# Peptides against a protein of PDB entry 2AKA, part 150

Target 1, 299 residues: chain A of PDB entry 2AKA
Amino acid sequence: MEDLIPLVNRLQDAFSAIGQNADLDLPQIAVVGGQSAGKSSVLENFVGRDFLPRGSGIVTRRPLVLQLVNSTTEYAEFLHCKGKKFTDFEEVRLEIEAETDRVTGTNKGISPVPINLRVYSPHVLNLTLVDLPGMTKVPVGDQPPDIEFQIRDMLMQFVTKENCLILAVSPANSDLANSDALKIAKEVDPQGQRTIGVITKLDLMDEGTDARDVLENKLLPLRRGYIGVVNRSQKDIDGKKDITAALAAERKFFLSHPSYRHLADRMGTPYLQKVLNQQLTNHIRDTLPGLRNKLQSQL

## One batch from the design tools (peptide; made by RFdiffusion4, then SolubleMPNN)

Design b2_p22_8_s2 (from b2_p22_8, 12 letters changed)
Fold by OpenDDE base, seed 2:
Structure b2_p22_8_s2 (fold): chain B 299 residues (1-299), chain A 22 residues (1-22)
Amino acid sequence: as target 1 above (299 residues)
Amino acid sequence: SEFEKQLAEIFKEIDELIEKLK
């Protein structure tokens, strides 16, 4: 089954090339979360490189189809500039920013047109994620006052699709009952069949509090459960803390925390990546016969 | 078209994989 995800990637690329990417119900995982929920850090931790735009406000302003491919070599490729191999991930970040600005302008607007990025690495499992703009209630820069609804409408184009799994990213240091990610997931997946919960910022919770009940799937149950992660702090990012060191610190955090020690083997970024690979692979297997028939009927 | 050729190849691979998964 190792070839299922790459096969779907080829479909994604083919349909993106003809401008029909948004209309296809391909088996995929859409990443949703509020602004500053830690989505970008999770994705960078999968790759082990700093390559996503950073800043205040809305950072992701176009859908990013991130195709991770296990390989003996490490490099990135964009669909919009075929044949160019990026080995410097700083250049990858700059290309994302440039391509975003080319379409949206300098006013920090959004566009539903995806950026397709493929990353080959020995440090990744085969995995495709669609990173979506962070949900926000406050316009920044020259954004229109209805930017919140524009983002929501964009997200709905993905998460309403039956074959779309939802990676709902919520920070633990905020009230999870008010999580934007979990709210939108509940709206489109009321039975919790397509949603995987990620809880970030567990290290930033108030003293004497923990998210044990959530992580044990007892508070807001999802069929696919919750996985806790600890991302680099903003100070760590600014200080260029190595992601490998951060992953070791994450492991130590779960092992040493009284509330999470018993869950430690089912927590953390590496485990999340493994689970997502398995979930997506199985999901593709289950949906592929129906998808094949649907595609044939459209030819 | 090039697109149709690519799709045909992908469909062939899909069919082969589906048969293996049965």
Scores: peptide ipSAE 0.179, ipTM 0.811, DockQ to the pose 0.703
Fold by OpenDDE base, seed 1:
Structure b2_p22_8_s2 (fold): chain B 299 residues (1-299), chain A 22 residues (1-22)
Amino acid sequence: as target 1 above (299 residues)
Amino acid sequence: SEFEKQLAEIFKEIDELIEKLK
């Protein structure tokens, strides 16, 4: 079962190389959420490295196909520059920014053309995610006034596909009823069959409040449930706090919190990674026979 | 698994076909 994700990775790479990514209903997980919802932090916590663009406003402006591969060595590779191995993850960040700017220009526009990044690491489980631009209502810089709708249209190209699972990332310190991630997920997955909820910023909730009902899947039920995580603060990120230390702090948070202690073994970034690996693997297994036949008929 | 092996072979063939279409 562990080899199914790498198999789809090869398929993703092959179709990306010929520019036909948008027309394929590959089994995949699309990551959706509002700006500053914590999507990038979740992905970086999986890798254990800082490698994604940071800043105010829209940081992800192209889809990022992030392929995590368990390996004895640690390095990254881009599909657009084959043969170059990146061992410095700061250089990975810079390459993402440069490649994004190359296509979108300097106006901070968006492009639907994916960046394909593969990360080999002994610290990851096999997992592929498609990170999508954060939903926003406010244009920044030279962005067009309709940037909100451009982002939405881009997201819809992915999340409307039947074989696309949706990782909906919502911050706990905001009204979950107004979560951009959950709204778009509900629009395309009204029965909650394809959506996995991630609740971030649990440590930033007001005293006396908690997200227990959400995490117990009682408030807005999803078939695949919710997983809470605690990301590094912006101060921690700026201070280059070690992700391993942050993961330990996350574990401590759940264990020590009266509302979450009983859920602690089913919370946190490591558990999320495991669940996503299993969910994706099973999803691939279920969808590949049909996909194979469809693909063969189109060739 | 046998299933995975079969799929791997199929996708290998697909990859080869895709390369020919470039």
Scores: peptide ipSAE 0.114, ipTM 0.704, DockQ to the pose 0.058
Fold by OpenDDE base, seed 5:
Structure b2_p22_8_s2 (fold): chain B 299 residues (1-299), chain A 22 residues (1-22)
Amino acid sequence: as target 1 above (299 residues)
Amino acid sequence: SEFEKQLAEIFKEIDELIEKLK
């Protein structure tokens, strides 16, 4: 079963190369959440490198198909520049920005055309995620006034597909009842069958409050449950705190917190990565026969 | 075409995996 994810990656690349990716219902995980929900940090924690664009407002402006592949070597490759191996992840970040600007221009607009990035690393499990633009209500710069709806429409192209799993990222230090991620997930997955909840910023909750009920799947039940994570603070990022140290701190946080200690073995970024690998693998297995037949009929 | 060749290979692998999963 370990070969299922790479197989789907090949399909993704093949169809992306011919510009038909938007019309396919491939088994995949779409990452959704409001701006500053912590999506980028979660993805970077999987890789163990800083490589995603940062900034104010809408940072991700094109879908990023992030294909993590366990390998003996560490490097990245883009589908749009085959044959070029990136070993410096700062260059990866710059390439994402450049490729984004090439299509969207300099007006901070968005495009539904994905960027396909494959990362080979000994530190990752096989996992493919589609990082989507963060939901926002406020245009920045010279963005169109309807940018909120443009983003939503883009997200809907992914999350409405039956074979799309949804990684809903919500910050704990905000009202979870008003989570953009959970709202959109509920809209397209009312039975909570395709949604995996991620709760970030647990370390930033007000004293005397916790997200225990959510993490125990008692407040807003999802079939696939919730996983809490603790990302680096902006101060930590600016201070160049390494991701390895941050992951250790995350583990310590859950183990030492009275409300979360009993859940600690089912929390944290490493556990999330493992769960996502398993969930995606199983999902591919379940959908593969139908996918095969559908693809054959479309050729 | 190159695309058709790639798809043929992928489909072959899919078929093999489907058989293993039965």
Scores: peptide ipSAE 0.175, ipTM 0.805, DockQ to the pose 0.767
Fold by OpenDDE base, seed 4:
Structure b2_p22_8_s2 (fold): chain B 299 residues (1-299), chain A 22 residues (1-22)
Amino acid sequence: as target 1 above (299 residues)
Amino acid sequence: SEFEKQLAEIFKEIDELIEKLK
């Protein structure tokens, strides 16, 4: 079963190379969330490296197909520059930014053309995620006034697909009922069959409040449930706080918190990664026969 | 084409996996 995700990765790469990604309903996980919801931090925590663009506003401006592959070595490769192995993840970040700007220009526009990034690491489980631009209502820079709708349209290209799982990232320190991630998920997955909830910023909630009911799947139930995580603060990121240390702090947070202690073994970034690996693997297994038939008919 | 070759290989692997899943 461990080979299922890499197999789909090969399909993704092949179809990306010919520009036919939009027409294929490949089993995948699309990551959705509002700006500053903590999506990038979650992904970086999986890798254990800082490698994603950061900043205010829309940092992800192209879909990023992030293929995590468990390996004895640690390096990254881009589909658009085959043969180049990146061992410095700062260079990975720079390449993402450069490649994004190459296509979108300098006006902070968006493009539906994916960037395909594969990360080999001993610290990851096999997992493929499609990081999508953060939902926003406010254009920045020279972005078009309808950027919100452009982003939504882009997201819809992914999340409307039946074989697309949705990783809905929502901050706990905001009204979850108004979560952009959960709203779009509800729109395309009204029965909550394809949506996995991630609750970030649990450490930033107001004193006396907690997200226990959400995490216990009692407030806004999803079939696939919710997983809480604690990301590094922006200060910690700017200070280049070690992700390993942050993960330890996350574990401590859940264990020491009266409201979350009983859930601690089902919370945190490592658990999230495990769950996503398992869910994606199972999802691929379930969809593979149908996928084979569809691919044959379309080619 | 190289693409077709790659797809053929992938399809073969998919078929093998499907058989294992039965």
Scores: peptide ipSAE 0.154, ipTM 0.797, DockQ to the pose 0.777

Design b2_p22_8_s3 (from b2_p22_8, 8 letters changed)
Fold by OpenDDE base, seed 4:
Parts: structure tokens; C-alpha cells; sequence
Structure b2_p22_8_s3 (fold): chain B 299 residues (1-299), chain A 22 residues (1-22)
């Protein structure tokens, strides 16, 4: 079971290398959410490093296939520059930005061509995520006025696939009923079979309000439920607050909060990572027989 | 092609895994 995710990673790399999205519906988790929903922070918290582009507006402009691999060593590798091991995660960030710009240009456009990044770390569970551009209605820079729809179309290429799980990231300090992530998930997964909800910014909710009902899966029920997380604030990120410290603060937040204390053991980034690992592993197991048949047809 | 060779290897591995899962 432990080797299932790495096996699919090899498939992903192989298909990506040839630039052909074969009609192979690979089991994967697509990460969706509005801009500033906290997607990047969630992913960085998994790794325990700052390595994703930051900024206002659309940060992720190409799909990022993020392959986390548990290892005794810590380094990153890109598929587009094989053999180069990155140990400085700032260099990883810069490479993502450079590679994005290489394809999209400097106009902040988007491209459906994925970047494949593998991160080896003793601090991660095996987990592959496809980070997708944040949904937005506001073009930035020289982006075309229809950038919203371009992003949506890109997302649809992933989330419409039957074997694609959807990690829907929504901020708690916004109207969850109008969450871009949950809306798109509902559109392609109306029965909530493939969607995992992540609720960020729980610490930024108005005084006297909480997301207990959502987290308890009572408001907008998903089969796979919701997991709340507390990310570093932008101030903390700018101040280079240690992610380990942030994770400790997150744990403290849930334990000390009257509305979430009873859920604390099923909340937070570490739990989310564990759940995603398990969900993906199980999903691969369930889809592997079908995948075998599809691969055979392509030989 | 290199791709085909890799696919064949992966197919074999998947086949083995599927058999174990059944």
C-alpha cells in the first residue's frame, strides 16, 4: 500500500514527459480554491518549507504536480531539470517562477502545462497533489479579461475526471456558501463523493462566530468531510515565522477554542496530510484495476 | 520509445499489484 502513490507518480512523470495527456484518468487530488484561500500555505505546511510563489492575485499560473515523498533526505527535483537536486527551497520557489514565466511569458498569463515538482523529505507523508490556479474574477497585469474562464477551463480539465479527488480549500472568514472551491466541486461532484473540504482562516473569523457546523459536516455535507486548518498569517510569512511554530500554534488554537476543542484531533495540517495520504492511497487501490486495463490498451 | 518502455515496466508493476489486491 505504501508504494501505490510512488507508482502513480512514475506514471504521472511518464505522461508529463511526453506532453500527452493520455486519456488515462490517473487517481490524483486536485487542489482548488479562490485566490487567497490559503492553498499555498497548506501545501507549504505539508513540506515545512517556504517554496511556493507568493504575491497578490494569481500566484499559481500553471498546474503544479506536487509529489511529496517520504525520505531520509530532504531535497526537491523538477521533472524539467532532471538531475538537479534543490536543497534550498528558495531556489525551488525561484525555479517555479522562472519555469512559469518561461512558458506563460511576463504577462501573468496561465498555461495548462504542468510543472512537476517532487519533494523528498522526512517530514512528509507520501502524497501527490495537483495545485491549480486560484479562481479569480479580477485580471491582473496583462492578463486577458477572460482569465477567470481560462482558469475555470483549466480546472475543469482536472476536476471533471472521475478519478480526480478534489481538495476544496475555502476560507472561513468568507461566506462558505459562496466558496468558489465548493461551488466548482458541487458542479462536477454534485453528490460530494470526490470532494474533501479544507477550511482555512478559522483564526480570522469574527468574534462570536465559528465554523463548527461546517467542520462537523452538518451545513454543506461532503462524504469525505471537512478538515480545518490554521495557516500562518501573511505577516507571519513575511516575518518568516517558522512553520513548526505555526503548526504548534495551530494545535493550540483548536485545543483552546471552545467550538473546536472536541474536534481538535481531527483538525490541523498534520491530520489533513494523514487523511490525504490515506484517501489517495485508498483511491489508487480502488482505481488500479481500471488503470491496468487502460494502460494495456495504450501499449 | 523510451516512453513505451517505461509504460511497459509500469504496466507490469501495476499488474502485479492488482493481482495482489484481488
Amino acid sequence: as target 1 above (299 residues)
Amino acid sequence: SEFQEELEKLFEEIDELVEKLE
Scores: peptide ipSAE 0.105, ipTM 0.774, DockQ to the pose 0.626
Fold by OpenDDE base, seed 5:
Structure b2_p22_8_s3 (fold): chain B 299 residues (1-299), chain A 22 residues (1-22)
Amino acid sequence: as target 1 above (299 residues)
Amino acid sequence: SEFQEELEKLFEEIDELVEKLE
């Protein structure tokens, strides 16, 4: 079963090359959440590198198909520039920005055309995620006034697909009842069958409050449950705090917190990565027979 | 085409995997 994720990656690349992504229901995980919910930090923590665009407002403006592949070497490749191996992840960030601007222009517009990025690393598990633009209420720069709905429509192209799992990222220091991620997930997955909850910013909650009920799956139950994580602060990111050190701090946070200690072995970024790898693998296994038949009928 | 050849290979791999899973 270890080869299932790479197989689907090849399918994704093949169909992306011919521009037929919209017609496919491939098993995948779409990442959704409001702006500043911590999505980019979660993804960077998986890789252990800073490589995603940063800034205020909408940062991700095109879907990013992030294909993580366990390998003895560390480098990145883009589908749009085959043969070029990136070993400097700052250059990866710059290429994402350049490729985004090439299609959307400099007005911070959005495009539904994915960027396909494959990262080979000894520090990752096989895992494919589709990073989607953060949901927003406020247009910035030259963005159209209806940018909120444009983003929503783009997200719906992914999350409405039956074989799409949803990684719903919500910050704990905000009202979870009003979480953009959980709202959209509930809309398209009312029974909570396809949604995995990620709760970020647990370290930023008010003193005397905690997200224990959510993490124990008692408040807003999801079949696939919730996983809490602690990301680097914006200050830490700006200060180039080491991700490895941040992951150690995350572990310490859960182990030492009175409300989370009993859950510590089922929390944190490394555990999240393992769970996602397992769930995606199993999901591919379950959907592959039907996918094969569907593809055969369409091709 | 290169695309068609790739798809054919992928289908073969899928068929092998599906057989193992059933």
Scores: peptide ipSAE 0.131, ipTM 0.783, DockQ to the pose 0.713
Fold by OpenDDE base, seed 1:
Structure b2_p22_8_s3 (fold): chain B 299 residues (1-299), chain A 22 residues (1-22)
Amino acid sequence: as target 1 above (299 residues)
Amino acid sequence: SEFQEELEKLFEEIDELVEKLE
């Protein structure tokens, strides 16, 4: 069971290398959410490093296949830069930006061509996620007026696949009933079988309000439930606040909050990472026999 | 175990295919 995620990583790398010549419904988790929903912060909290592009508007403009691998050493490598080990995660960020710009140009356009990034770290569990562009309604800069639909179409290429689990990231300080992430998930997974809900920005909710009903899976029920997280604020990110300290603050938040204390052991990014590792592993196990047969027929 | 071995073989075949395309 421990090696199932690395096994699928090899498949992902192989199929990425051959491009469109191989269409395979690989067991994977696609991350979806509106712009500024907190997707990038969740991923960075898993790694414990700042390495993803930041900014206003559409930040992720290509799918990012993020393969986290537990290791005694810490470094990153890209599939498009074989043999190069990155130990400075600022350089990782710069490479993502450069590789994105190389394909999309300077107009802040999007591309469906994935970037494959593997991160080895003693601080991670084995976990692979496909980070997708944030859904937006308003074009910025030189973006085409239909950028919203271009992003949606790109997301649909992933989330419509039967073996794709959906990590739907929604901010708590917005109307969850109108969550872009939950809407797209409901469209392709109407019974809520493949969707895992992540609720961010719980610390930014108005006084007297809480997301308890959502987190208890009572408002918009998903079979796989919801996990609340507290990410670093933009001020904390700009100030280079240590992620370890932020994770401690997150734990404190849940433990001290009257509405969430009873859920504290099932909240936070460390728990989320554990759950995703387990769910992905089990999902791979369940889908591998069918995948094997499909692969054999294509070889 | 047999399943794992079969998958490993399949991966080898995929790797070979990818190598030929490079």
Scores: peptide ipSAE 0.063, ipTM 0.691, DockQ to the pose 0.055
Fold by OpenDDE base, seed 2:
Order: structure tokens, then sequence, then C-alpha cells
Structure b2_p22_8_s3 (fold): chain B 299 residues (1-299), chain A 22 residues (1-22)
């Protein structure tokens, strides 16, 4: 079972090399959420490194296929520059920015062409995620006025696929009923069969309020449930707060909170990573026979 | 082609895994 995710990674790489990424219904997890919902922070917390572009507005402007591979060594490799091993994750961030700008230009436009990044680390479980641009209603810089719809159309190319699981990231300090992530998930997955809910910013909720009903799957039920996480604050990120220390603080938050203590063992970034690994592995197992038949018919 | 060779290897691996899962 441990080889299923790497096998799908090889399929992803092979089809990416021939430019057919968008047409394949490979078993995968697409990450969706509004701007500043905390998607990038969740992904960085999995790796334990700062390596994703940061800033105001739309930061992710191309799909990022992030392939996490458990290994004794720690390094990153891009599909577009095979053979180059990155051990400095600041250089990884710079490469993502440079490769994005090469295709989209300086106007902060978007492109549907994925960036494929593989990260080898002893601190990760095997896991593949597709990070998608954050949904926004307001163009920034020189972005076209219809950027909202361009992003939506891009997301739909992934989340409408039957074999695509959806990681819907929503901030707790905003009205969950108005979550962009949950809205798009409900549109393409009305029965909530393919959607995993992530609730961020639980530490930023108003005093006297909590997201217990959501996390207990009682308010907006998803078959695959919800997992709460606490990411680093922007101040912590700017101050280069250690991710390991932040993960310890996250654990402490859930254990010490009266509304979440009973859920603490089923919350937090490490638990999320474990759940996603298991769900993706099982999903690949279930879809692999059908995938084999489809691939054979296309050759 | 290199692509075809890779796909053939992948198909073999998929077949082996599918058989183990059935």
Amino acid sequence: as target 1 above (299 residues)
Amino acid sequence: SEFQEELEKLFEEIDELVEKLE
C-alpha cells in the first residue's frame, strides 16, 4: 500500500511531460480556499519549511502539484528542472516565483499550467496535493477585472473530476456559511462524498465563540469530516518562527481549549497529514482498476 | 519512445498492484 502514492506520482510526471495534465482524472487531492484562508501555511507545515510564495493578493497563480515523499534525505526537485536538487527551501520559493513569472508575466495573471514540485523529507508522509489559486473577488495590481472567474474556471478543471478529492480550507474567524471553499465544494460535490473540510484560524475567533459544532460535523456535514488547525500568525511568519514550535503551540491550543479538548487527538496539522495520506492511499486503491482500463484505452 | 517505455513499466506495476488488491 505504501507504493500507491509514488506510483500515481510517476503517472502525473509522465503525463505532465507530454502536456496532458488537465485531461487526466488521476486520484488526487485539490486544495481550494479563499484568499488568505491559510492554504499555503498548511502545506508549509506539512514540510516543516518556508518555501511557498508570500504576499498580499493572489500569491498562488499556477496550480502547484506538491508531491511529498517520505525519505531519509531532505531536498526538493522540480519537474521543469530535473536533476537539480534544492536543499535550501528559500531557493525553492524563489524558483516557484521565477517559474510563475516566466509564464504569467509581471501583471500577476494566472496560468492553468501546473508547476510540479517533489519534496523528499523524513518529516513527511507520502502525500500529493494540488494547490490551486485562492478565490478572490477583487483584482490586484494589473490583474484583469474578470480574474475571479478565471480562477473559478481553473479550479473547476480539477474539482469536477470524479477521482479528485477536495480539501476545502475555510477560516474560522469568518462566516462559514459564506466560505468560498465550501460553496465550490458543494457545487461539484453536493452529497459531500469527496470533500474534506479544514478549519483554520481557530485561534482568531472572537472570545466566547467556537467552531465545535463544525468540527464535530454537526453543522455542515461532510462524509469525510472536518479537521481544525492553527497556523502561524503573519507576525510569526515574518519573524521566522520555527514551524516545529508552532506545531507544539497548535497542540497546546487544542488541549487547553474547553471546546476542543475532547477533539484534540483528531485535530492539528500532523493529524491532518496522516488522515490525508490514508484517504489518498485508499482512494487510489479504489480507483486504480478503473484507471488502468482507461489508460489502456487511450494508448 | 521514452514516454511509451515509462507507461509500459507503469502498466506492469499497476497490474501487479491491482492483482494484490483483488
Scores: peptide ipSAE 0.124, ipTM 0.783, DockQ to the pose 0.759

Design b2_p22_8_s4 (from b2_p22_8, 9 letters changed)
Fold by OpenDDE base, seed 2:
Parts: structure tokens; C-alpha cells; sequence
Structure b2_p22_8_s4 (fold): chain B 299 residues (1-299), chain A 22 residues (1-22)
């Protein structure tokens, strides 16, 4: 079971190398959410490093295939620059920015061509995620007025695939009924079979309000349920607050909150990572026989 | 091709894993 995710990673890399990655229905998890929903922070919390581009507006402008691999060593590798090992995660961030700009230019445009990043770390479970551009209604910079629809079309290329699981990231401090992530998930997964809900910004909710009903899967039921997380604040990120300290603060938040205390063992970033690893592994197991037959027929 | 060789190896591994999962 431990080798299932790495095996799919090899398939993913092989097809990416020949430019056919977009047409494959590989078992994977696509990450969707509005701008500023906290997607990048969740991914960085898995790695325990700051390595994703930051800023206002659309930060992720190409799909990022993030392959996490449990290892005794810590380093990153890009598929587009094989043989180069990155041990400084600031350089990883710079490479993502440079590779994005190389394809999209300086106008903050988007491209459907993925960036493949593999991170080896003793602090991660085996997990592959596809980080997608944040949904937006407002063009920034020199973006075309139809950028919203361009992003949507890009997301649909991934989330419509039957073997794609959807990690829907929604902020708790906004109306969840209007969550862009949950809306797109409902459109392509009306029965809620492929969607995992992540609720961020629980610490930023108005006093006297909570997301207990959502987290208990009572308000907008998903078969795979919801997991709440608390990310670093923008102030914490700017102040270079340690992610390990932030994870401890997250644990404390759930344990000390009267509405979430009973759920604390099924909340937080570490639990989310474990659940995603298990769900992806099981999903690969279930889809692997069909995938094998399909791939053989294409040769 | 290098691609075909890699796919062949992956298929062999998939087949082994499928048998273990039965």
C-alpha cells in the first residue's frame, strides 16, 4: 500500500514529459478555492516550509502538481530541471515564480501547463496534490476581463475527471453558502462523492459564531466530510512565524474552543494530511485495475 | 523509447501490486 502513491507519481511524470498529462484521468486530488481562501498556506503547512509564491490577486497561475514523498532527507526537485536538488525553499519559491513568468509573461496571465514539483521530507506523508489557480471575479494587472472564465475552464479540465478527488477549500469567515469551492464541487460532483471539504480561517469568525454544523457534516453533507484548519495570519507570515509553532497554536485553538473541542482529534493540518494520504491511497487501489487496462489499450 | 521502457516497468509494478491487493 505504501508504494501506490509513488507509482502513480511515476506515471504522472512520464506523461508530463511527453505533454499528455492534461488528458489523463489519473487518481489525484485537485485543490480548489477562491483567492485568499488559504490554499497555499495549507500546502505549505504540509511541507513545513515557505515555498509558494505570495501576493495579492492571482498568485497560482499554473497548475502545480505537488508530489510529497516521505524521506529521511529534505529537498525538492522540479520535473523541468531534472538533476537539480533544492535544499533552500526560498529558491523553490523563486523557481516557481520564474517558471510561471517564463510561460505566462509579466501580465499575470494563466497557463494550463503544469509545474511538477516533488518534495522529499521526513515531515510529510506520501501525498500528491494539484494546486489550481484561485477562483476570482476581478482581473488584476494586465489580465483580460474574462480571466474568471479562463480560470474556471482550467479547473474544469481537472475536476470533471472521474478519478479526480476535489479538495474544496473555503474560508469560515465568509458565507459558506456562497463558497466558490463548494459551488464548483457541487457542479461536477452533485452527490458529494469525490469532494473533501477544508474549512480555513476558523480563528477569524465573528464573536459568537462558529462552523460546528459544517464541520459535523450537518449543513452541507459530503460523503468524505469536512476538516477544519487554522493557518498562519498574514502578520505571522510576514513576521516569519515558524510553521511548527503555528501547528501547535492550531491544536490549542481546537482544544480550547467550546464549539470544536469535541472534534479536536479530527481537525487540524496534521489530521488533514493523514486523511488525504489514506483517501488517495484507497482511491488509487480502487482505480488501479481500470487504469491499467486503459493505459494498455492506448499503447 | 525511454518512455516506453518506463511505462513497461510501471506496468510490471502495477501488475504486482494488483496481485497483492486481491
Amino acid sequence: as target 1 above (299 residues)
Amino acid sequence: SSFEKELEKIFEEIDKLIEKLK
Scores: peptide ipSAE 0.233, ipTM 0.839, DockQ to the pose 0.760
Fold by OpenDDE base, seed 4:
Formats: structure tokens, sequence, C-alpha cells
Structure b2_p22_8_s4 (fold): chain B 299 residues (1-299), chain A 22 residues (1-22)
């Protein structure tokens, strides 16, 4: 079963190399959410490294196919620069930024052309995610005024595919009923069959409020449910707080919180990673026979 | 092409896996 995700990774790489990735209904997980919803932090927490671009506004401007591979060694590789092994994850961040700028220019525009990044690590489960640009309504810098719609169109290229699972990342300290992530998921997955909810910023909720009903799948039910996480604060990120320490704090948060204590074993980044690994693996298994037949026509 | 060769290899692996899944 562990071989299924790497196999699909090879398919992703092959099709990305020829520019046909967007037209294929490969089993994958697309990560969607508004700007500042905490998507990047979730992904970095999986790796245990700071390696994604950070900043205010739109940061992810190209789809990032993030292929996590469990390995005895720790390094990263980009499809666009094969043979170069990155062991410094700051250099990984810089390469993402440079490669993004190479294609989009300096105007903070977006491109639908994916960046393929593979991370080998002993600290990850096999997992492939497609990080998509954060949904926004406000152009920044020299972005075109219709950037919101450009982002949406880009997202739709992924999330409309039947074999695409949707990781909808929503902050708990905002109105979840109006979550950009959940809205787009509902649009393309009205029955909630392909959507996994992630609730971030649970530690930033107003005193006396909680997201218990959401996390228990009682408010906005998804077949695949919700998982709450607690990410590092921006201050902690800027201060380079250790992710391992942050994960311990996350565990403590859920265990000590009266509203979440009973859910603690089904919350947090490690559990999320496990669930996503299992969900993707099972999804690949279920779709593989049909995928084989469809891909035959591409030869 | 290099792409076709890679696909063929992948297909072989897929076929093996499909057989195991039956």
Amino acid sequence: as target 1 above (299 residues)
Amino acid sequence: SSFEKELEKIFEEIDKLIEKLK
C-alpha cells in the first residue's frame, strides 16, 4: 500500500514534464483556503521545516505539487532542477520564490504551471499535496485587478476533477460559514464527498467560544470530517520557533482544552498527516483501475 | 520519447498493483 503514492508521484512528474498535468484526473489532494488561513504552516508542520514562502497577501502564486516521501535521509528535489539535492530548507524556500518569479515576473502575478517539489524525510509519511494560491479579493502590488478570479479559475482546474480530494483549510477565528475554502469545496463537492476540513487558529478564538460543533462534524458536515490544528504564530515563525516544540504545544492545547480534550487523539498535525496519507492511499487504490485505462489513451 | 518510456514503466507497475488488488 505504501507504494501507491510514490507511483502516482511518478505519473505526476511525467505529465508535469510535458505540461499536461492540468488535464489529468490524477488522484491527488488539492489544498485550498483563503489567504492567511494557515495552509503554509500546515504543510511546513508536516515536513518539520520552514521552506515555504511567507508574507502578507498572496504568497503561493503557482501550484506547488508537494510530494512527501518517507526516507532515511532528509533532502528536497525540484523537478525543474533535477540532480540538485537541497539539504538546507531555506534554500528550498528561495528556489520556490526564484522559480515563481521566473515565470510570473515581478508583478506578483500567478501562473497555473506547477512547481514540483519532492521532500524526502524520516519525519514524514508518504503524502502528496497540491498547494494552491490562497483565495483573495484584494490585489496586491502590481497584480491585475481580476486576480481573485484568476486564482479561482486556477483552483477550479484542480478541484473540479472527480479524483481530486480537497483539503479545505479554514481559520477558526473567522466565520466558518463564510470560509472561502468551504465555499469553493461546496461549489464543486456539494455532497461533501471529496472534502477534508482543516480548522486552524483554534488557539486564537475568542474567549468563551470554541469550534467543537464543527470539529465533531455537526455544524457543516463533511463525509471525511474535520481535523483541528494549532500552528505557530507569526511571531513564533519569525522567531524561528522549533516546529517540534510547536507540535508538542499543539498536543498540549487539545489535551488541556475543555472543549477539545475528548477529541485530542483525533486532532493535531500528526493525526492530520496520518489521515491524509490513508485517505490518499485509499483513494489511489480505488481509482487506479480506471486511471490505468484512461492513461492508455495518452500513449 | 522519454515520456512514453516512463509511462510504459509506470503502466507495468500499475498492472502489477492492480493484480495484487484483485
Scores: peptide ipSAE 0.207, ipTM 0.828, DockQ to the pose 0.767
Fold by OpenDDE base, seed 5:
Structure b2_p22_8_s4 (fold): chain B 299 residues (1-299), chain A 22 residues (1-22)
Amino acid sequence: as target 1 above (299 residues)
Amino acid sequence: SSFEKELEKIFEEIDKLIEKLK
C-alpha cells in the first residue's frame, strides 16, 4: 500500500508526456481556493521550503502537479527537464516561473497544460497534489476580461472528475459562506464526498470570533471533514521566517486557543499532511481496480 | 515506444498490487 502513490505518479508522468492528462480520471487531489486563500503557503509548509511563485493577482497560472516523495535525499525534478536535479529551491521557483512564461507568454495568461514537479525529501510524506490557479474576479495587467471564467473552466476540468478529491482552501478571516473554494466544491460534489476542507488564517480572525463550528464539521458538513492551519503571515514570509518555526507556532496556537484546544491534535499542517497521505492512499486503493480495467480497455 | 514500455511496467505493478489488496 505504501507504493500506491508513487505508482500513480508514474501514470501521471506517462500520460502528461503524451499530452493526455486532461482526458484521464486518475485518483488525485486538486487544490482549489480564491486568491490569497493561503494555498501556496500550505504547499510550501509540506515541503518546508519556499519554492512557489509569489506576487499579486494570479500567481499559479498553470496546473502544478506537485509530487512529494519521501526520500533520504532532498532535491526536486521537473518532468520537462528530466535528469536535472534542483537542490536550491529558489531555482525551483525560477524554473516554475520560466516554464509558465514559456507557454503563457508575457501577458500573465493561463494555460491548462500542467507542470509536473517532483520533490524528494526526508521531511515529506508521499503525497501528490494538483495546485490550480486561484479563483479571481479581477483581471490584472493585460489579462483578458474573462479571466475569471477561464480559471473556472480550467478548474472544472479537474474537479468534475469522479476520482478527483478536492482540497478546498478557505480563509477564516473572510465570510466562509462566500468561500470560492466551498462554492465550487459544493457545485461538483453536492454530497460532500470528495471534498476536504482546509481553513487558513485562523490567527487573523477578529477577537471574540472563531471557526469552531466549521472545524467541528457542524456548519457545512463534509464527509472528510475540516482541518485548520495557521500559515506564515506575509510579514513573516517577507522577513524570511523559518517554516519550521512557523509550524511550531501553529501548534502553539491551537493548543493555547480556548476555542481550538480540544481539536489541537486534529489540526495543523503536519496533521493535514498525514490525513492527505492516508486519504489519497485509500482513495487509490479503492479506485485502482476500476482504473486498471478502464485503462486496459482504452489502450 | 517509450510510453508503451512504461505503461506495461506500470500495469504489471498495478496487477501485483490489486492481487495483494484482494
Scores: peptide ipSAE 0.228, ipTM 0.834, DockQ to the pose 0.759
Fold by OpenDDE base, seed 1:
Structure b2_p22_8_s4 (fold): chain B 299 residues (1-299), chain A 22 residues (1-22)
Amino acid sequence: as target 1 above (299 residues)
Amino acid sequence: SSFEKELEKIFEEIDKLIEKLK
């Protein structure tokens, strides 16, 4: 079953090349969350490299189709510049920024046109995610006053699709009842069938509080459950703290925390990656026959 | 699996068709 994700990747690339990305109900995982919820950090932790744009406000301004492929070598490739292999992930970051600016301009606007990035690495499981712009209520810089609705409309183009799984990223140090990620997920998936919850910033919760009930799927039940993660702090990112060291610290956090020790084997970035790989693979297996027939009928 | 191989062949054909339509 490990070949199913690469197969869908080829399909994604083929449709992207002809500009028909948005109309296809491909089996995929869309990543949603408010600004600063930790989406980019989760994705970078999967790769073990710093390669996503960083900054204040809306950082992701185009959908990023991130295709992780287990390989003996480590490099990245963009669909918009075929044949160029990136081995420096800082150059990957710069290319994302440049390609974003090329389409959106310098006004921090958004575009629904995806960037397709494939990362080959010995440190990843096969996994494809669509990183979406962070939800916001406050325009920054030269952004239009209706930027909130533009972002929402863009997200809805992905998450309303029946074959789209939703990775809802919410910070634990904020009221989960008001989570932008969980709100949008509930709107399009009211029964919680397509949504996977990720809880970030567990290490930043107030003393004497915990997210145990959420992580045990008792507070806001999702069929696919919740996984807690601990990302690097902004200070750690600025200091270029090694992601491998951060993953070890994450493991230690869950093992040493009285409220999470019993869940430790079902928490953390490595476990999340494994679960997403398995869920995506199974989801592709279940949906691909129907998709194939639909696609064939349209040709 | 036999299923996966069959799907791969089908999607390869789809890819070829898409290329022709480009």
Scores: peptide ipSAE 0.152, ipTM 0.739, DockQ to the pose 0.058

